Peptides against a protein of PDB entry 6GMG. Designs and how they scored, part 18

Target 1, 331 residues: chain A of PDB entry 6GMG
Amino acid sequence: DSDDRVTPPAEPLDRMPDPYRPSYGRAETVVNNYIRKWQQVYSHRDGRKQQMTEEQREWLSYGCVGVTWVNSGQYPTNRLAFASFDEDRFKNELKNGRPRSGETRAEFEGRVAKESFDEEKGFQRAREVASVMNRALENAHDESAYLDNLKKELANGNDALRNEDARSPFYSALRNTPSFKERNGGNHDPSRMKAVIYSKHFWSGQDRSSSADKRKYGDPDAFRPAPGTGLVDMSRDRNIPRSPTSPGEGFVNFDYGWFGAQTEADADKTVWTHGNHYHAPNGSLGAMHVYESKFRNWSEGYSDFDRGAYVITFIPKSWNTAPDKVKQGWP

## One batch from the design tools (peptide)

Design b1_p11_2 (made by RFdiffusion4)
Fold by OpenDDE base, seed 1:
Structure b1_p11_2 (fold): chain B 331 residues (1-331), chain A 11 residues (1-11)
Amino acid sequence: as target 1 above (331 residues)
Amino acid sequence: STRAHMNLTPP
């Protein structure tokens, strides 16, 4: 954590946001103005608007992860993560492709691996699983009923997730959600909860025992989804950034994007909310800005990252941080 | 590693 980080001040509950600005095909605003929008649109508990608390404002101040944090109600654990990887494309390109001019073999392999991930298919898999989970939650009034419903749903769809261990993040995710246990949250009633989705971009070459080339250009074998389930083992993600490939070059550790529970069927029309950096209005980085990006803008990512995961967690249905429809920008 | 996000460059 940076000592320059500052918690944004409280905003009056009835203060309307200023207009957002267009920025590279996305809507952009300063964090204080996002708080105003959040209070008008996303703050509702049981249908009543709430002022963003000091604790929530502090969470938000952490940047891109802060947006996911304040809307999900917990710091991302990333345990239930999904992706899609085209193994045939990867093998074929390695066999028949050629490094570009000036590209090393390691750089070529890292790039080919990155390009073999399909962000849209990964996102769709997460949405599919979230839908199954939501059906299992709907009429379940205890965890046992929820788990039984999950097994039935998975069996009906012949989904490989049915073979996961009972201790798998897939089955344990609900019980490990703090808001599920809260009296004013789920109150241990699965039917009061819903599945939500966020995404994380990160670097594959995080193994310090691996070659310098993997740390610079990516580890082609790291963070691949399991066949059939699409589950990604995120246990080795330690928020280590890409190693510089040239003098003076630097990379950031991660990016988080909040999707929630939008019902828009067209992935390209979905809205992803994220931040640029922690809030440092008196520091060199400046004030935090919040972006609302379409999927094409979000999934494009940055050269800092060669992996994207789509993660499922849960929030109470009484929260409005994950509405069916998200409008980009303001007004 | 830090829990706070460092500066992202615009696309």
Scores: peptide ipSAE 0.042, ipTM 0.773, DockQ to the pose 0.135
Fold by OpenDDE base, seed 4:
Structure b1_p11_2 (fold): chain B 331 residues (1-331), chain A 11 residues (1-11)
Amino acid sequence: as target 1 above (331 residues)
Amino acid sequence: STRAHMNLTPP
């Protein structure tokens, strides 16, 4: 429900941002001020600074997903998602561990499953794949050349992704990207595109036909990555939040974090941009705020979610929404 | 349909 959602007003192109505020290791600001920063730093098309359009401001106003939306150029489809799950750890903890005091068996299993996901390894896998894709894109001037390059790169690395179906999200992602087909975007030229990454946090217990315990405490078997590839089947993610465990309790449906194409090798030093909620300056939720968080802050997540996925999509190289270096805050 | 992010505030 977003009945109180409002589109932020336009900001003058030359208006400089106010300083961001520190917030528990993050840099935080109101959405209007983020628009100012975005126009100064990320808005460039072919090297020219642009005012954020009304459409882009409308996208941004949706909250955390809006940050990813405005920077990627499309609403997240989440089809090309990666994660890392430690099966041995999971089995060992279930066998040798025990529920905490007051913890039910279902709650214990859900928690152990959540803790068996490795966010850093999942992120690293996505970065690895994005790098392979970028190499395949570099000198490819049609999709056929891109796909051939991609298969060769995967073969050289003995990567299990080489065995994916041609119609899989992995191989079809580029052709299904609207900006790839746009004249002022990729113009059907893969070498004009680059791979970018964002992350989604969500709840595993979304199956309405499953037990109430799974909906409340998580489904230990849901949304696990495929062995070898790390691909997560996201088809069952319907943006359904965690079920309340007590009267009056409510949970958020998802969280999105934008990474882009940072080249920082140390995962802990990477910056993730996300929003707190949809923009409702005249409503109970208040104005939307934007956070720039380090990986540790982002990957920690919330109790609302027990899954994290790292998703690859594509943007034109002419866009500056995914620079090599992201500076936290302002100035 | 497009889904909006509800209230989530960092601690």
Scores: peptide ipSAE 0.042, ipTM 0.777, DockQ to the pose 0.144
Fold by OpenDDE base, seed 2:
Structure b1_p11_2 (fold): chain B 331 residues (1-331), chain A 11 residues (1-11)
Amino acid sequence: as target 1 above (331 residues)
Amino acid sequence: STRAHMNLTPP
């Protein structure tokens, strides 16, 4: 699969990046140059720049997931995921709409389901929840205090998440974050952590026991958010790509976009960082490129995917991988 | 296991 993947070489700590270039309304650069930017802008631990380690460079080399990996500090588990689905729209369109010319029923249903997701509302839900979590973290010096604060916040807002099981990803997410337990991270102190957001695009039709049509055109019933909470059960996401509809056709397994903890209130002005593929400078795919896209560019997605989820995880406040303000491109 | 992102061409 990625046998020709190469870890990008180290970049000197003080090397400034070359200017990014515009590409389809987004800022784009080669991975090595992103490393330079990362070291100047995002690498800070306790206010001090850090050279991207070999391990981090290796993580990054995996492509879009690598961008999220290096900035979040762990491989995405995607357990605490949110989305928004318009059930009424879906039902009405299925009832009153009809397949396009040449479109199969399965293709029609898959398309209608895809179009019934609202990426912006999904993102806003994740931001809302992250905000609640951050308030709960603020003065909590142990997990018990954090959980108590969280429950109080949810009760005050009459949020359906208050009814989630204690073992749910919602309540267990912090304790399951490696950096929370690290001495140089959270050191088991919730107040040293903050909630961050990334997004995953993936294919709904991953059930190998389902019909071929669902694998080709999407499973309309898969990966819908739970009413009230907006939580998406991601347990069935196994990074299985869309099945080809014609010989020679192939689809990508997933896409990841890093948002972090930007405070920009206008969703359309938020910046999402993602990669195009794993780094293969000597292979057919070529060097990995990193894109910094506005929300509209990110949320548009690709035909490879019919689902978008917005995932919450945590990083230490001492990290600068999720600053309040992200500037697109360089300088 | 860790999976790598394959080729994705921007529109």
Scores: peptide ipSAE 0.042, ipTM 0.776, DockQ to the pose 0.144
Fold by OpenDDE base, seed 3:
Structure b1_p11_2 (fold): chain B 331 residues (1-331), chain A 11 residues (1-11)
Amino acid sequence: as target 1 above (331 residues)
Amino acid sequence: STRAHMNLTPP
């Protein structure tokens, strides 16, 4: 169905958005109207509005991942991911709990594992780390200075991330960011960059060598955060959807939500921007819609997914795709 | 509805 994807047309730079539609606590609009909002609010480079380029519109057209793509400036690599998992809760529930009526053992274990993740704590951890990184970036004019600052910050906080290997995604993330190396981006100057956050929802049961039950009901042991650091090994995420449990059932491969660098301290008041599917105005799926959801709406996810990760990447400070304050909807 | 969708990855 990839052949049905269409790049949204260009919108005039000064065209104002139509009002968003409220939808169950979130604001919704068609992709073309989001482009209008994006140009008014998020498009700024060095304080100047920019028309969304054809390339950016094409990125956006891919759906939920497209929203994160256009705002982060690169396709998500998901290498620096965080989550929170309550091991004690998981063990206790497995020991003392029992399957619901009609629930298989595998289904029970998968559900218990899913419920043992804390989305709010995962998000909090990512924000904490992003804050540390931003402090390390602030006065660092080369990568070496950034890394030294980062180590010092982590040591001061007695953070387990200080023990990560120098080649880990945590320490290599900045140098692996294309916009960091771009002349009009970071220009190899860490102080010109800032940490930003997005989230990915996905399915744990992606190991094709595992049991069918794990593919259907989740792999309780997969994609858990490392103790102390909260880092999730995302290397085995291959964008494989949940296996159907009944005839005709199908699941989506992933969902992405863009947070950026909002400074709102109350997680419940933060806004997450995401899309429903790739833009196919002439296809069966129809036009792409963009949603601006509060954290509650985003973090609840769908039955398609049993994992949520909060990922850190970097953008140039000259971009306005990650402002301090995000207003939900329009106006 | 956000549930009735398919997300694509770049080629």
Scores: peptide ipSAE 0.041, ipTM 0.770, DockQ to the pose 0.464; fails the geometry check

Design b1_p11_2_s1 (made by RFdiffusion4, then SolubleMPNN; from b1_p11_2, 7 letters changed)
Fold by OpenDDE base, seed 1:
Structure b1_p11_2_s1 (fold): chain B 331 residues (1-331), chain A 11 residues (1-11)
Amino acid sequence: as target 1 above (331 residues)
Amino acid sequence: SLLSNANIEPP
């Protein structure tokens, strides 16, 4: 939290947004204008538009994580995370590849590890699991029924997730979702909930007991998905940024992108919503901007990060923060 | 803990 952070002011419920600025496959706008769009498009509770509350505006003001926060209804816990890693590619490149000119061995290994993650396959795995969960939710009116349905679905697909412990993040995610227990949310009825997806970019070299090289260039062994399940142990992600590799260089702690529950089958056509930084209109960073990016723009990430995870959480079906179709920009 | 991101600017 920054002392310069300011909560954006309220916007009238019926105020229409100004046009977004298109730029290199993205649509960009200032946070106040996003609030206007959000109220028109995403704010609906049980079919009725809602003004973004002061609490929600405060959440949003936190930057990229704020976009995910306001749309998911809770601060990201990142416990149910998926990725895809090509072990054969990694081993082969380490064996047969060579460092580039001026590249250290540690930098080479970190780069090879980063490049061995497949963002599209990671995203696809999360979508697959979310689909299974949604089928399990559809006709379940208590948690026991949901869990039974989920186990049956996984068994039918011969999915390795069926072997997860009952207390694992996979099986406990629903009951640990605040909106599931709310009267105006799920009201303890799984059939009122749906699975949604967001993504987090972060740095692998967060272990302070490891070498400085791992902190600078990445830890090739960190945050890999488990074979079969694709689950990533996120317990060691403490929002520690990459260490500088040169004087004056600095890196940010994370990036979050909101996907929700889009049904577009082509990953490249999906839209990801994210923010650039916390809202500081009177500070050095300036006003927060919100971006709606295509998958190629989102998944490319930044040099600040060498890991991407795709996380599943739940929201009430009565919320419209995760529609089947997301239109990029305005109009 | 609740954290905000500092500054990310698309290229």
Scores: peptide ipSAE 0.063, ipTM 0.811, DockQ to the pose 0.143
Fold by OpenDDE base, seed 2:
Order: C-alpha cells, then structure tokens, then sequence
Structure b1_p11_2_s1 (fold): chain B 331 residues (1-331), chain A 11 residues (1-11)
C-alpha cells in the first residue's frame, strides 16, 4: 500500500546538491537531494533551468518508476520494448543441464530461461533502434515524413522491423507520446523530438491461469523477444510480482532504470538512474533514495525479477533530461 | 491506478 507516500517538498532552484554517497558501486542520495541535482543538471528547458514542479515531484515520489516518469515526462507505457534471448543456450542447457540439489524442474527451467537473456545485447538492440529513429526524426517536420524516413532507414539496413504493422508500437510510438503533441514540446514536429531509452525489470510468471510453479519460479516461455526484431510483447505485463515460495516471502512489482540518450559507446560505462521505493519519510519504508548505477549494477537486477526489457520512448530535444553525458553522483 | 515501487534493497 502506497498510502503513506508523500510528495517531496520543493527545493530552491539555486540550491546545490550535497555529495552523493557510494553504495555497492553505485552513487546514492536521498530523493530531495536528487531533486537538487535534477534542477541543476536535467531541468533545463530551452537552455533554462527549471524548478521541479509539484506535479513532477509527485511523479518522482512513486519510486523507481518515478525517476523514469519525471525524466520522460510520462508514466511508462512500456510498449516499445526490446530484449535478446539466446535460444540455443536455452535449449542446450535444458537438454544437457540438470537441476541443482533441491531445485525443482520448474525452478530449473525458470532459472535457465532467465540466464538465457542477454542484457547487453538487449540494450544494444534498443540503442541501435533508437539511433535509426533519431536519424528518421532529424529532417522530418510531420509524422508522415518521419515514418517514410524510418521505413527507408530500415530498408537500407535490412532490418526486420520494416515488416511491422503501421499500428505496431514501433511505428505508433511517436504519435502516442504526449510531449510530441505539446506546443512547448514537439509541437507535432518530429525533428524536435529524440528517442530515449529506459529499462524495466519484471517477473515473467504473471499469468494467473498458469501453474503455481510458473508464478513462483518463472514462465520460461513468457516475454521472449521476437526473432529478428527483438521486440517483446509487453501486453501481458500487469506489474504482478513474483509469487512467494515460502511463507512471509514477498517480492517487488517492478524496477525501472533511466538511461536517456547517453552517447557512451561502452555499455559498461553508461549510467542508469533508479529509485529504491516510493517516498515514505514517515512510514516504515522511509525516505526514497535515488541511485545512479553503472550498467553492470543495473543489469544484475534482483531475484524479484527474471525479465529485463529496454524500452524506447521520446522526449523533446529542448529537454535536458537525457543528455549525451551523464555524470555519476555529485559533484 | 498508478503503481508505485515497493522496497528494493541493494544487495
């Protein structure tokens, strides 16, 4: 229950952040201090710093999803998601591997499936697609021009995404972005928008009609990327957490990490921003903390999740929530 | 309804 969620107070625009603290190879700070950093670094609209609005602070207060929400400008829809799955590894391990001592068959299959996902390749695919989209956006002043450019780019690269339906999340993503339609955003001009990336960790075993074992240990067949495109059908993701395997055990519903549009070519050097939980300074959970993690730290995830997806959305180029370079921590 | 993240503790 998020009934004890509190919206962080406003921070003066000129207030500088306190230093971040190291935490397990990450940079960590309390949410209020992140707001200070955000105002100094990421708040810029048309080159001018902005105070984080009450609405934005409220979004942020929702935890990890709040970090992505405030930076992307919308609650994540997760429709344009990519992953990479090694089918050969999966098949070979199932055939030649054996359950560990005390491991059930379902647990074994779930684990093998989880291990068959390649987070780095999934991220790389999303970056590749985002790059194609950005090229298509550059000189497009209406949606039709954008779509034409996109199709040409895909054809030139012989990308399987060229075969996607016009109504697919791939082609409809821009038009379905609120900031694209906003006067102070894209103003219906694709050339004013850029593609950005965030990641979601979630549980595969969400089908309530499936076996209890799948809900406890994962569904090996769920949320696999389509061959060629790398697209993941996220329609069945209902933010249902992993089922407890023992009494008193509980799992979290999801995790979100914000990447934006960093240009760092080395995936391991990219920075991912995420929150630990909703802000409850007077509750049992305590104040929300924000983490800036390297890719390795982010991609490791938690036992709560057996799937990772890399999602593309769009923001106005006038926003500075997705800069080319992200510095970890403060100063 | 908007969903919030529950507690994730770093390892």
Amino acid sequence: as target 1 above (331 residues)
Amino acid sequence: SLLSNANIEPP
Scores: peptide ipSAE 0.068, ipTM 0.815, DockQ to the pose 0.144
Fold by OpenDDE base, seed 3:
Structure b1_p11_2_s1 (fold): chain B 331 residues (1-331), chain A 11 residues (1-11)
Amino acid sequence: as target 1 above (331 residues)
Amino acid sequence: SLLSNANIEPP
């Protein structure tokens, strides 16, 4: 939160967006124009277009997390997160690889760990799990039926998630979703909900009790997915940015990208929506911009981050914030 | 508390 953050003004419901600016495979626009697009495309509740509320505009104003917040209906908790890590590659590279010229051992290990994560496989795992969840939701009219369906689906697929504890984020995620309990949302009916996906980029070296090198160059052992399930324990993610490695260097705390429930089978063609920073039109950062990026652009990330997780949450099917098809930019 | 991000524009 920043003192110079401003809530974008309301946009007329029928105001059409201005064209987005194409940039390096992305489509970019100012936050006010995104609100216009959102109202035209994503705002629908029960098939009716809605003006973005003041509350939603306030959520959006928080930047990249705001995009995920307004579309998911809740501030990200990141409890049900997936990733893919190639342990064999990591071990092999540590053993047989060499630090680059001028690279310390800690830098080398941090880099090798970062490179051992596969963003595409992590995303695919999340999509796979979301699909299983959606099948379990489809005909379930209470939570017990949903959970039973999940267990059956997982057993049929011989998925390691079937062995998760009942209190695991995997099984508790639906009941912990506010919109599931809302009368105008799920109304405690799983069949009214659908699984959606967003992604978070963050720094691994967040443990203040660890070495300075880990805080600067990454903790190779932190935030790895569990074997078989792909689940990442996000409990230690406290939104702590990377520590500076040189005077004057600074890093940001996180990045969020909204995917929703796109059905595009080619990962490279999927669209990810994210913001650059909180909205500060009168501050040093300036107005918030919203980007619609292809997966390659999103998954590339920044040097600020060495971890990416793909998170599953739920929204009511009556919301149109996660359509099957997302068109990049405007028109 | 809820946190905002201060990210850079993508290249």
Scores: peptide ipSAE 0.042, ipTM 0.779, DockQ to the pose 0.143
Fold by OpenDDE base, seed 5:
Structure b1_p11_2_s1 (fold): chain B 331 residues (1-331), chain A 11 residues (1-11)
Amino acid sequence: as target 1 above (331 residues)
Amino acid sequence: SLLSNANIEPP
C-alpha cells in the first residue's frame, strides 16, 4: 500500500540540519533534514556518531512507524502496552449525558468511551513500569537475575503486575527483543539494556464481525486496560482504519510517537517524535515530514483514532536514540 | 507484512 515509497538518500555524516519550522507548539522538518539531526544527536553507538544506514533509512521511510522503528531498532510489536481508563466517568457520562444534536447513540457512546481514556495517566503508568524495569536491569547479568529483581521490585511496591504469568508480555518482553541477543547489543546481559517508551494511536472498531456502527464510531468496550496492571490486550489490533461515515471519507491506519527514555518529570514538557506519512517525494503524498511535538500536541491525536497506548520495549544502553533530554527542533 | 501510515497532518 506504499507503491510510491522511496528510501531517502544518504546524508553526509557531518552535515548539520537546517532550522526546523515551528508550528502550533511543534517543530517540523522534511525527512532528509531529520536524518541530518538524527546523525548529529541520536546516531551514537558507544559514543561514536554513525551515518544512518540504508536499512535504517528504508525503515524511516515508512512514516510515523518508521520513526519508532529506526530509534527502537525493530518494527513495533506493541505487546507490552499500557493505558488508563476511567470506568466511573464512562458510566456516569453514559447515564447522565445526552447525544449532541445530530449525534447517533453509537456515536455518542464511542465518543464518551474515547473521552474516558486518560492519556496522561496512561503515559505515567508506562513511565512507572519502565522505571521498575530499569531498576531490575541495572545489576542483572542474566535473564534469571533480571526476572528475580523485577519480581522483587513489584512485590515491594505491591504492584498487580507481580501476578502476571511468566509467559506474559510483561516478563517475556526482554527475551523477545532482538537487540538483547545481539553481540553488539545486549549480548544477553540485561544490565546493558534499558526500557524505552513509544505510543500508538489506533481505531477501536476493528472487528469485521461487529456492527457497522462500531466500525464507524468506535467499540466502547475494545482495548481497555486491565484493572490494577493497566495492561492493554493488543492482540486484536490489526491496523484496520476507521470506517468512513460519509462517501469519500478515508481514515489513516495508525500513528506512532517516539518518546524513548526522557527524564523530564513534567509530562507536558516531554517531546514526541513522529512522521506524517511514508516518503513519496515523487508521488501525490509528497515528501515525508517529521514532527517533534510536546505531549499535549501528541496526545490530542486525530479523529482517525479513539485509542492511545503507551508501549514499553528495550534498547541497548550504548545507543543514543533515547537520551535523557530531547531538545525540540533545531537549533 | 510491514505497514506504513497514509497522510496525517497536524491541525
Scores: peptide ipSAE 0.065, ipTM 0.822, DockQ to the pose 0.144

